# Peptides against a protein of PDB entry 4PN1: the designs that were tried, part 133

Target 1, 261 residues: chain A of PDB entry 4PN1
Amino acid sequence: KIEMNFLNKPIVPDTTKVISNFLTHYLITEPVEHVEIEAKLGTLIDLETQNRFEFPVMNETILNPEFNLRTRFESDMTASEHKYLNEFLNQAFRDSQKPGRLPFAYKHTKQVDLFYETEDNSRDKIRVSKNQSDNQVLACVKKRRVADLFLYCPNDAFDIRISISDELPVSMPSGNQQPSLTRLKDRVGYVHQEIKIDLTKTTQNDPVYDTTERHELEVEFGNIADLRDRAQKAKDGMEAPLFRRVQLFMDNVRILRREHS

## One batch from the design tools (peptide; made by RFdiffusion4, then SolubleMPNN)

Design b1_p21_3_s4 (from b1_p21_3, 10 letters changed)
Fold by OpenDDE base, seed 1:
Structure b1_p21_3_s4 (fold): chain B 261 residues (1-261), chain A 21 residues (1-21)
Amino acid sequence: as target 1 above (261 residues)
Amino acid sequence: MSLPQSFYDEIDELIKKQIEE
């Protein structure tokens, strides 16, 4: 007979605990009302060298936010990397449709995001999202970045930023107001066990700069109500449901960040 | 091609079944 360990009980990885605590803070302790929780694949850049950040660790490491490491996070990848991940996810989608598996859902969307300045000169802009085909308004929100947690992944193609955001619904800007920025988004979305995986190509037209394209991959918790419930249970002394959900999320992130051509 | 929204709504039910088994 084989046992898990000398106690024959599951052990929770420290990474799972740290992330769970981070999420619990913004779900329960200081709750964000319209919370969005996502992980983006990208690269931690050392501001001094302008190269990928180098830290004396050998594996996935959560960076302590109390330390200013003089880094920036670039949530971008090459078109080739993005294409590879798309093909990888397409195959995963197909495989999940087989009997005995939980299937992926798939959605392809094209939208335009219009950004407007606020009357109060807030740093946060109002974003109006419209469907590209019929210009139907999909959302009007003021998105505020609340907190970030960075994972340095020296053995993988990408580092990770986990972000807590508040997407506050707001009224439409006045009809006379012009957008300060316009972004086109072409997004393919995959959903598995209420975890959303989005591949997004964004095109930004700048009047001063040439048109820029960005290729992003994000992983998002698709059921915030359930996650909040799990976090509350964790606060009440039952941590296992939260740990399981966070572990699922992180395993999906780990799969994706390891993939390369 | 995009799948119907109903397919996304079924995910929670699939998860529940998996947990109960």
Scores: peptide ipSAE 0.021, ipTM 0.390, DockQ to the pose 0.017
Fold by OpenDDE base, seed 2:
Structure b1_p21_3_s4 (fold): chain B 261 residues (1-261), chain A 21 residues (1-21)
Amino acid sequence: as target 1 above (261 residues)
Amino acid sequence: MSLPQSFYDEIDELIKKQIEE
């Protein structure tokens, strides 16, 4: 007979606990009403060197937000990396359709995002998302970035930013307003066990500058209500359900950030 | 963007629970 450890009880890694607590804060303690929780793959860049940040650690490390490390996070990746991840996820999708597995769901969406300035000229813009094919309005929101948590991953191709955002539904801007910015989004979405993985190509047309394209991969909690319930249970002393969900989320993130062409 | 102190207090509480268990 083998036991898990000398207590014969499951042990939760610190990473899971820290992230779980981070999420609990913005789900329960100071709740964000229309919360979006996502992890983006990218690179922590040292502002001094303009290269990837170097920290004296040898494994995945959550950075303390109290420290100003003079870094920025770039969520963009190369087209080749993005293509590789797409192929990887396509294969994972196919494999998951086999007997004995839980299947992925797949969705391809092409949308245009129109950004409008608010009447009060606040930093937060109104985003109107429309389907590219029929111009149907998909959403009209005011998105606010609430908090970020950064993971430095020296052994992997990408670092991670976990972001808490508030996506407040708002009324459509007046017909007299022109968008300040237009972005085309080509998004391929994979969903497994209510964890959403999105590959997004964003094209921005600027009349002055050349068209720019960004390639992003994000992992999102697809069931916020369930996550909030788990977070509430955690606050009430039952942490295991939240830890399990966060562990699943992070394992998916870890798989993806290790993949590269 | 710094997290509120309440976040760190919650972390401290988690740590405390780990030590006491």
Scores: peptide ipSAE 0.000, ipTM 0.236, DockQ to the pose 0.102; fails the geometry check
Fold by OpenDDE base, seed 3:
Structure b1_p21_3_s4 (fold): chain B 261 residues (1-261), chain A 21 residues (1-21)
Amino acid sequence: as target 1 above (261 residues)
Amino acid sequence: MSLPQSFYDEIDELIKKQIEE
């Protein structure tokens, strides 16, 4: 007979606890009403060197937001990296359709995002999302970034930004208002156990700047109500359900950030 | 602009096969 450890009980990694506490704060303590919680793959850039940040650690670590690290996060990758990840996820999708597995769901969407300035000239823009095929309005929201948590991953191709956002539904802009920015989005979405994995190609036409293309990979909690319930239970002293869900989320992120061509 | 068709082909083929089974 083999035991897990000298107590024969499961233990929770410190990373899971830190992230769980971070999420609980914005789910329960200071609740964001229309919360979006996602992790983006990208690179922490040292503002002084303009290269990838070099922190004196040898593995995945959560950066303390109280320290002013002279860094920026670039949520982008090369087209080749993006293609590789797509092929990887396609294979994962195929394998999940086999007997005895939980299957992925798949969705391909093409949309146009129109950004409008608010009447109060707030920094937050109104985003109207429309389906490219029939011009049907999919959403009209004002998105506010609430908080970020950065993970430095020296052994992997990408660093991670976990973000908390508030996506507030708002009324459509007046018919006479012109969009300040238009963005085309081509997104393939994979869902496994209510965790969403999105590969997005974004094309932005700027009248002043050349057309920019971005390639992003995002991992999102697909069931916020369940996550909020788990967070509430954690506040009430039962942390295991939240820890399990956060660990699942992070394991998916860890798989993806390790993949490279 | 769309992603290269290669991003979607394998998934579309699998979905098609599942519908036909």
Scores: peptide ipSAE 0.015, ipTM 0.449, DockQ to the pose 0.012
Fold by OpenDDE base, seed 4:
Structure b1_p21_3_s4 (fold): chain B 261 residues (1-261), chain A 21 residues (1-21)
Amino acid sequence: as target 1 above (261 residues)
Amino acid sequence: MSLPQSFYDEIDELIKKQIEE
């Protein structure tokens, strides 16, 4: 007979616990009403060296937000890396269609995001998203970044930013108002067990920026209501359901950040 | 972005629970 450990019980990684607490805070303790929770693949850049941040650790490490490390996060990747990830996810999609597996869902969307200044001149802009084909309005929101949690991943191709955002639905800007910024988004979305994985090519016509195209990969919790329920149970002393969901999310992130061309 | 102190308190409580187990 073989046992898992000397207690013969499953053990939860410390990373899972820390992230679970982070999520519980913004789901339950100080709840964000229209919460979006996503992880982006990218690179932590040292502001002093302009190179990838280096810290004396040898594995996946959650950085303590209490310490100012003088970093920025670049959520962009090369076209080659993005293409590789797309091919990888396409294969994963195909494999999941086999008998005995839970299938991926797939969606390809092309949208235009129009950004408008707010009447109160707040820092947050209003984003109007429209379908590129018929100009149908998909959403009108004011997105506020609430919190970030950074994972330094020295052994992987990418570092990770987990972000809590508040996506407040707002009224459409007046018809006479002009957008301050326009972005074209070509997005392929994969959904597995209510975890969303999006590959996005963003084209921005901005005279200020030399680079007009960005390649991003994000992983998002697709069922916030369920996650909130799990977080509430965790606050009530039953942590296992939340830990399982966070573990699933992070395992998907870990798979993706290890892939490179 | 800096997190509220209440978040750190929750982490401390989590750590405390782990030590006591």
Scores: peptide ipSAE 0.009, ipTM 0.275, DockQ to the pose 0.114

Design b1_p21_4_s1 (from b1_p21_4, 12 letters changed)
Fold by OpenDDE base, seed 1:
Parts: C-alpha cells; structure tokens; sequence
Structure b1_p21_4_s1 (fold): chain B 261 residues (1-261), chain A 21 residues (1-21)
C-alpha cells in the first residue's frame, strides 16, 4: 500500500494558503461587492535594469506586498507567444471533448470598449463594452483594482499577477459625452470547471502614439458565488473547499505559464 | 505573516481599468 505521506493526509502548499487567505480577505473580511478575481500572465520588470526582475529564489514565489522591489508588471506578451498559447489551448479543448473528460467551453468575442471620464474627475473611468457585430451593449461598469498579488516564477516564461477588482455596474454615460479612449478586443475564451481562460488581443488607437496591439492571457474565477461560499467556510474553520478551488486555479495558471514557443 | 488588513493600497494610477488592457 502506498500513502501520500506519514500522516496519510493531503497537505496544502504554502502558496495555496497564502492565496486563499488573500482571497478570503477580499471576499469575506473586507468584501468587494462586485468582485473580479483574475490572474494575468506577464513579466515582472526591474525598474532599475528594465529587464525581467531577478530575485534570489529558485521557484514560484509570492512577493511580499509590504516590500517595494521597484518592479512593474507588464501583462503583455509577444504575438508569437500568444499564438502558441492559443494553439495549446485549442489542443486542450479538443482533448477535453474526448470521452471520460470534462469538456471545455469555447467562445470567441469581438468587442469594443469605450472609456468615459466621470463628472467628478475621478480616476475611475466608466467602461462601456459593445459587441462589434451588432453594437449591443454588453456591459457598463466602473472597474477599480483593489489589490494585487505578484508571483515571481523564475523557471517559467511568465510571472503572474493575481488581481482583485471591483466591477461596479453603472448607468450609461450621457449621449453628449465622448469617449476618452476606445479599445478593440478580440477575445477567445475557454472555460473548464468554471475557470475562465481568456486570450485577448487588444488594439488601441492613440491619436498621439501609434496604434498599439497588446496580447494578454487571463485566468479568472468563473463562479464568484461559489468561491465566496468557500471563503466563508474557510473563515468558519473549514478551509479544504477553498484550498481545493485555489489549487485548481493555480494549477491551471502553472500549466499556462510553462508553455512557450 | 503579512496582514491583509494592514496592506498598502494600490496607487491611484493603477486602479483604473483604462490604464490597463
């Protein structure tokens, strides 16, 4: 007989605990009402060198937010990397359709995001998202990023930012307001076990700067209500359901950040 | 261990979705 350890019980990696505590805080302790929780693949850039940050660690490491490491996070990747990840996810999708697997869902969306300034001159802009095909309004929100958690991943192609955001539904801007910014988004979305994986190509026309194209990969918790329930149970002393969900999320993130062309 | 209650708030320039993709 084989046992997993000398207690014959699952253990929870410290990374899972830290992330779970982070999520519990913003789900339960100081609850964000319209919470979005996502991980972005990207690169921690050292502000001094303008290269990828080098920290004296050998594995995935959550950076302590108390310390300013003089880094910025770039959520962009190359078109080649993005294409590779798309092909990888397409294959994963196909494989998941096989008997005995849980299938991916797939959705391709093209939208335009229009950003409007608020009357109070707050930095929080109103985003109106429309479907490019029929101009149907998909959402009108005021998004505020509440917190970040950074993971330095020296063995992988990408570092990770986990973000907590508040997506407050708001009324449409007045018809006389002009958008301050317009973004085109081409998004391919994959959903597996209520974890959303989005590949997004964003095109922005800046009147001052040349047209910029960005390529992002995001991993999001697709069932916030379930996650909040799990977090509440964790606060009540039953942590296992939350740990399992966070572990699933992070394993998917880990798979993706290891894949590169 | 880090206390999330004692966290530093994100800079204002990082809070707007319009500043990011």
Amino acid sequence: as target 1 above (261 residues)
Amino acid sequence: PYSWADREKLPENQNAESDEI
Scores: peptide ipSAE 0.109, ipTM 0.632, DockQ to the pose 0.212; fails the geometry check
Fold by OpenDDE base, seed 3:
Structure b1_p21_4_s1 (fold): chain B 261 residues (1-261), chain A 21 residues (1-21)
Amino acid sequence: as target 1 above (261 residues)
Amino acid sequence: PYSWADREKLPENQNAESDEI
């Protein structure tokens, strides 16, 4: 008989604990009301070299927010990388439809995002999202990023930013107000065990700048109510349910960040 | 251990609109 270790008990990786504590803070301790929690694939760039940051570690590492590392995070990837990830996820979807597996759900959406200035001239813009096919309003929100947690991943194609955001529902802008920015989004979404994986192609027309195209991959917690319940239980001394959910989330992220053409 | 309550304010992301997909 094989045992998992000399105690024959599960052990929780330190990465899982750190991320769980981060999430618990913004779910329970200082709760965000309309919370979105996502991980984006991208690159930590050294501001001095404009190359990928070279942190003196050899594996996945959560960066300490107390240190100014003079970096920026770019959540973009090449069209080739994005295409490869799409093909990879399509294959994963097909394989999950086999007997004995939990199936993916799939959704393809095309939307337009209209950004409006706020009446109070606040820095936060109102985003109105509409379906391109029927012009139906999907959402009207102010999104505010509350916190970031960065993972440097020297052995993988991408680094990771985990973000806590507040998506506040707001009233529609006045009918006479013109959008300051328009963005087209082509999004393919995959859901497995309430973890949402989105591939998004964004096209933005700027009157001053050339048309820019961005390719992003994000992984999101699809059941915030369940996650908040797990975080509350963790605060009450039962951490295992939260750790299991965070581990699942991170394993999906780890799979994706290794894939490249 | 890092205190989440003492976190630095996120720098105003000049590209906040671009990152908020």
Scores: peptide ipSAE 0.109, ipTM 0.635, DockQ to the pose 0.184; fails the geometry check
Fold by OpenDDE base, seed 2:
Structure b1_p21_4_s1 (fold): chain B 261 residues (1-261), chain A 21 residues (1-21)
Amino acid sequence: as target 1 above (261 residues)
Amino acid sequence: PYSWADREKLPENQNAESDEI
């Protein structure tokens, strides 16, 4: 018989613990009411060199927020990389439909996001999301990014930003207000075990500037209520359910960030 | 260990990069 280790007990990777503590803070300790929790694939860029940040580590490393590393995170990839990941996920979807597997769900959405200034001219804009096909209102929210956690991944094509956001439902802007910004989003979404994986092509039309296009890959916790329950249990001394869920989330992120052409 | 309660506000540049803000 093989044992797991010399204690014959499961262990939790330190990365899982750190992320779990991060999530627990914003789920339970200082709770965000309408929380969104996502990981974006991208690149940590050194502000001095404008190249990918280089740190003297050889594997996945969570950066300590207390240190100003003079970096920015670019949540973008090339059209080619995005296409490759789409093809990869399409294959994963097909393979998951086979007997003995848990299937992916798939959804393709095209929406327009209209951004409006608030009456107080606050930095928090109102976002109205509509379906492109029928102009149906999907959401009207004020989104606030609450916290970020950065993972430097020297062995992979992408670094990771895990973000906590608050999506506060708000009333529609007055009919006299014009949007300050309009964005088109073409999103293909894959869901597996309540983990959402979204490939998004965002097109921004500026009347003064050329049309800009961004390609993003996001991994999101699809069941916040369950995650909050797990985080509460962790605060109550039962951490295992939270650790398992975070591990699943991070394993999916790790698969995706390793894939490249 | 890092205390999340003592966190600083996100830098302006990090907020600007959010597509949904």
Scores: peptide ipSAE 0.127, ipTM 0.646, DockQ to the pose 0.199; fails the geometry check
Fold by OpenDDE base, seed 4:
Structure b1_p21_4_s1 (fold): chain B 261 residues (1-261), chain A 21 residues (1-21)
Amino acid sequence: as target 1 above (261 residues)
Amino acid sequence: PYSWADREKLPENQNAESDEI
């Protein structure tokens, strides 16, 4: 007979505990009201060398936020990497439609985001999102990033930023205001077990430089109410439901960050 | 354990316009 360990009980990875505590803080302890929780694939760049950050670790590592490592996070990837991930997710979608699997949902969206200054001249700008085909307003929000957690992944194609953001719904800007910035978004979205995976191509017009294109992949918790319920249960001493949900999220992130062209 | 309540706040200029999609 084989047992999983000397207690014959499941053990929770330390990474899962650390991330769960991070999420619990911003869901329950100091709650963000209109919370968005996502992981972006990208690269930690050393500000001194302008190369990928090097740290004396050999595997996936959550960086301690108390230490200023003098890094920036670049959430952009090459067009070839983005295309590869799109093909990979398309195949995963097809495979999930087979009998005995839980299927992906798929959605393709094209929108324009317009950014406006606020009347109080706050640093938080208003974002108006519209559908490109019919100019229908989809959202009008002030978005503020509240917290970041960085994972350095030396063995994988990408590093990870997990972000907590607050998306506050606000009134539309006055009709006389001009946008300070306009971005076109071409987004392909995949949803599996309420985890959202978005591939986004962003086009930005620069008045001086040629149009630039950015390629991002993000993984988001699609059911915040359920996640908040799990976090509350964790505070009440029942941690297992939260750990399972965080583990699912991180396993999807781990699959994606290993992929490269 | 690390206290998340004592964490430094992100700079105000790190918003959707600057580096978010």
Scores: peptide ipSAE 0.106, ipTM 0.647, DockQ to the pose 0.189; fails the geometry check

Design b1_p21_4_s2 (from b1_p21_4, 10 letters changed)
Fold by OpenDDE base, seed 3:
Structure b1_p21_4_s2 (fold): chain B 261 residues (1-261), chain A 21 residues (1-21)
Amino acid sequence: as target 1 above (261 residues)
Amino acid sequence: PYEWADKPVLPKNLNAESDEF
């Protein structure tokens, strides 16, 4: 008979524990009320070289936020990489419809985001999201970035930023206020086991700069209430449910960051 | 910019339904 290890018990990787603790802090310890938790694929760029950051490690590594590494994170990719991921996820969707599998759900959304300055001149902008087809207001929020956790992935096409955000619902801007910025978003979303995977093409018209198009892939926890419950149980000494959910999330991220054209 | 790949469709040999959300 084969055993898992000399204890014949499952073991949790340290990466899962570190991420779980990070999430628990902003779910339970200092709780964010309207929390969004997402991982974006992108590149850690060394500010000195303007190239991809070279850290002296050989595998996936969570960077310590206490150290200034003189890096920036770019959450963009090439159109060809983005296209490849779209085709890959379409195939994964099809394969998941087979008997004995849990199916993906799919949604295609086109929206416009209008950004407004706040009356208090805060750094945070109000975002009004509208459906492009009927101009229906989908959301009016003030989004604040609370925390980031960076993963350097030297063996993969992309590095990862896990972000904690607060999406506070707010009142619509005054009718006489003009948006400071507009963005068109074309998004395809895939949901599997309440984990949301979004491919987004963002078009931004800047009056000073040329029209820019950005290609993003994000992975999000689709059931925050369940995640918060798991985090509370972890804080109370039962860590296994949280670890399982974080492991699932990270395995999906790991699959995606390895794929490229 | 590239166009999106076609919406995922079920293989012809599958009788399962595609889910939308």
Scores: peptide ipSAE 0.172, ipTM 0.609, DockQ to the pose 0.014; fails the geometry check
Fold by OpenDDE base, seed 2:
Structure b1_p21_4_s2 (fold): chain B 261 residues (1-261), chain A 21 residues (1-21)
Amino acid sequence: as target 1 above (261 residues)
Amino acid sequence: PYEWADKPVLPKNLNAESDEF
C-alpha cells in the first residue's frame, strides 16, 4: 500500500490556497454583492518591450498585485487560436456525452451590448445587453471591475487574468439617451460541472475607426452561491470544499491554456 | 474572421440529450 505523502494526508498546492484566499476576500470579507468571477486567457505584455512579459520563473506563477510590474494584459488571441479552441471544446463536448462521463452543455448566443453614460458622468457605464435576433433585453447592468489576479504561465501559450467584477442591475437608461458605444458579441458557451467556458467574438463598430474584432476565451464560476458557501465554510475553518472547487476551476483553465495549434 | 465550427452534436450512437443552457 502506498501513501500520498509522509503525513498520509491530502496536500493543497500553494496556487490553490492563494487563489482561494483572493476569492474569499471578495466573497466574504469585503463581499461583492453581484459578483462575477472569471479567468481570461491572454498575454501579459511588458510595457517597455511591448513583448510578452518575461520573469525569471519556470512555471505558473501568481504575480503579487502590490508590485507595479509595468505590464498590461491583452485578453485577445488570434482567430486561428480561437478556432482551434472552438474545435477542441467541440470535441471535448462530444467525448463528454459518452457513457460514464459528465456531459457538457452548449449554448450559442448573439447579443448586442449598448453602453450608456451615467447621469453623474461616472466612469462606470450602463450596459444594456440585447439578443440580436429579437432585440429582447437580456440585462441592464453597471459593471465594475473590483480586482484582478494575474498568473504568468511561461510554459503555456497564454497567461491568465482572474477578475472579480460587480454586475449591479440598474434601470434602463432614459429613452432620449444615445449609446456611447455598441459591441456585438457572438459567443459559444460550454458548461461542465457548473464551470462555464465561453469563446467570444466581439465586434466593435467605431464610426471613425475601422471595425475591430476580438477573440476571447473565458472560464467562469457558474455557481456563485455555492462558491460563496464554500468560502464562508473556509472562513469558519473548513477549507477543503473551497480548495476542491478552486482546483477544479484551475485545472480547466490549465487544460485550455496548454492547447494550441 | 473565421466561422464557428459546427455545433457540437451527439455521437450518432448515443441517445444522450444535449442540453442547451
Scores: peptide ipSAE 0.183, ipTM 0.615, DockQ to the pose 0.014
Fold by OpenDDE base, seed 4:
Structure b1_p21_4_s2 (fold): chain B 261 residues (1-261), chain A 21 residues (1-21)
Amino acid sequence: as target 1 above (261 residues)
Amino acid sequence: PYEWADKPVLPKNLNAESDEF
C-alpha cells in the first residue's frame, strides 16, 4: 500500500496557506462588502529594465507586497497566446462533457462598460455595464481595487495577479454626464466547479487618445458566498474547506499559465 | 485581427447538451 507521506494525510502547500490568509483578511477580518476576487494572467515588468521581472527564485513564488520591487503588472497577452488559450479551453470544455467528468458551462457575452467621473472628483470612476445585444444595464458600480497579490512564475508563460476589488453598487450617473471612457468587452467564459475562466478582448475608446486593444485571461471565484463561508470556518479553526477551494482555484490558474503558443 | 475559435461543441460521439451560464 502506498501512502501520501509518513503521516498518511494531505499536506497543504505554503502557497495555498498564504493565499488563503490573504483572502480571509478581505473576506472576514476587514471584509469587503461587494468583493470580487480574480486572478489575471500577465507579466511582471521591471520598471528599470522594461523586461520581465527577474527574481532569484526557481519556481512559483508570492511576492511580498511590503517591498517595492519597482514593478508593474501588464494584464495583457498577444493575440496568438489568447487564441491558443481559447482553443485549449474549448478542448477542455469538450473533454469535460465526457462520462465521469464534471462539465464546463460556456457563455459568449458582449458588454460595453461606460466610465463616468464621480461628482466628488474621486479617483474612483462609476462603471455602467450594458449588454451590447439589448442595451440593458447589467450593473452600475464603483469599483475600488483593494489589494493585489503577485505571483512570480519563472517557469511559466505568465505571472499572476490576484486582485481583491470592491464593486459597490451605486446610482446611475446623471443623464447629462458623458462617459470619460468606453470599453467594449467581447468575452468567452467557461465555468467549472464555480470557478470562472474568462477570455476577454477589450477595446478601449478614449475621446482624446487612440483606441487600445487588450487580450486578457482571468480566473474568478464564481461563488463568493461559499468562499466567505469557508473563510469564516477557517477563522473558526476549520481551515480544510478553504484550503481545498483555494487549491482548486490555483490549480486551474497553474494549468492556464503554463499554456502558450 | 484575432477572431475567436469556434464555439466549443460536444464531440460527435456525445449526446449531451452543452451548458450555458
Scores: peptide ipSAE 0.166, ipTM 0.606, DockQ to the pose 0.014
Fold by OpenDDE base, seed 1:
Structure b1_p21_4_s2 (fold): chain B 261 residues (1-261), chain A 21 residues (1-21)
Amino acid sequence: as target 1 above (261 residues)
Amino acid sequence: PYEWADKPVLPKNLNAESDEF
């Protein structure tokens, strides 16, 4: 008989524990009411070199937020990388439809995001999201970035930013107010086991700069209520359900960040 | 800018609900 280790018991990776603790803080300890939790693929850029950040580690590592590493995160990829990931996810979708598998769901959406300044001149903007087809309002929110956790991934095509955001529903801006910024979002979404994977093409018209297009991939927890329940159980001494859900999320992220054209 | 890859197509005789959400 083969055993998994000398205790013959499951062991939780340290990465899973660190991320679970991070999530538990913003789900339970200092709870964000309208929480969004997502991971974005991108690149950590060293502000001194303007190249990809180099840290003396050999594998996936969570960067300590208490240290100023003089970095920025670029949530973008090339059109070819984005295309490859789209094809990869389409294949994963097809394979998941086979007998004995849990299927993906798929959705294609096109929306426009209108950003408005707040009456109090706060740094947080109001975002009005509308369907491009019929101009129907989908959401009106004030989104605040609460916290970030960065994963440096020296062996993979992408680094990762896990973000905690608060998406507060707010009233529509006054009818005389003009948007300060408009973004078009063309998005294909894949859902598997309530983990949402979105590929997004974002077009932005700047009055000073030419029209720019960004290519983004994000992975989101699709069931926050379940995640919050798991986090509460973890606080109460039952950590296994939370660890399993975080492990699932991170394994999906790990698959995606390794794929490149 | 590239065009999206073709929409994933469900295999024949599988649950059509897996194509939408």
Scores: peptide ipSAE 0.177, ipTM 0.609, DockQ to the pose 0.014

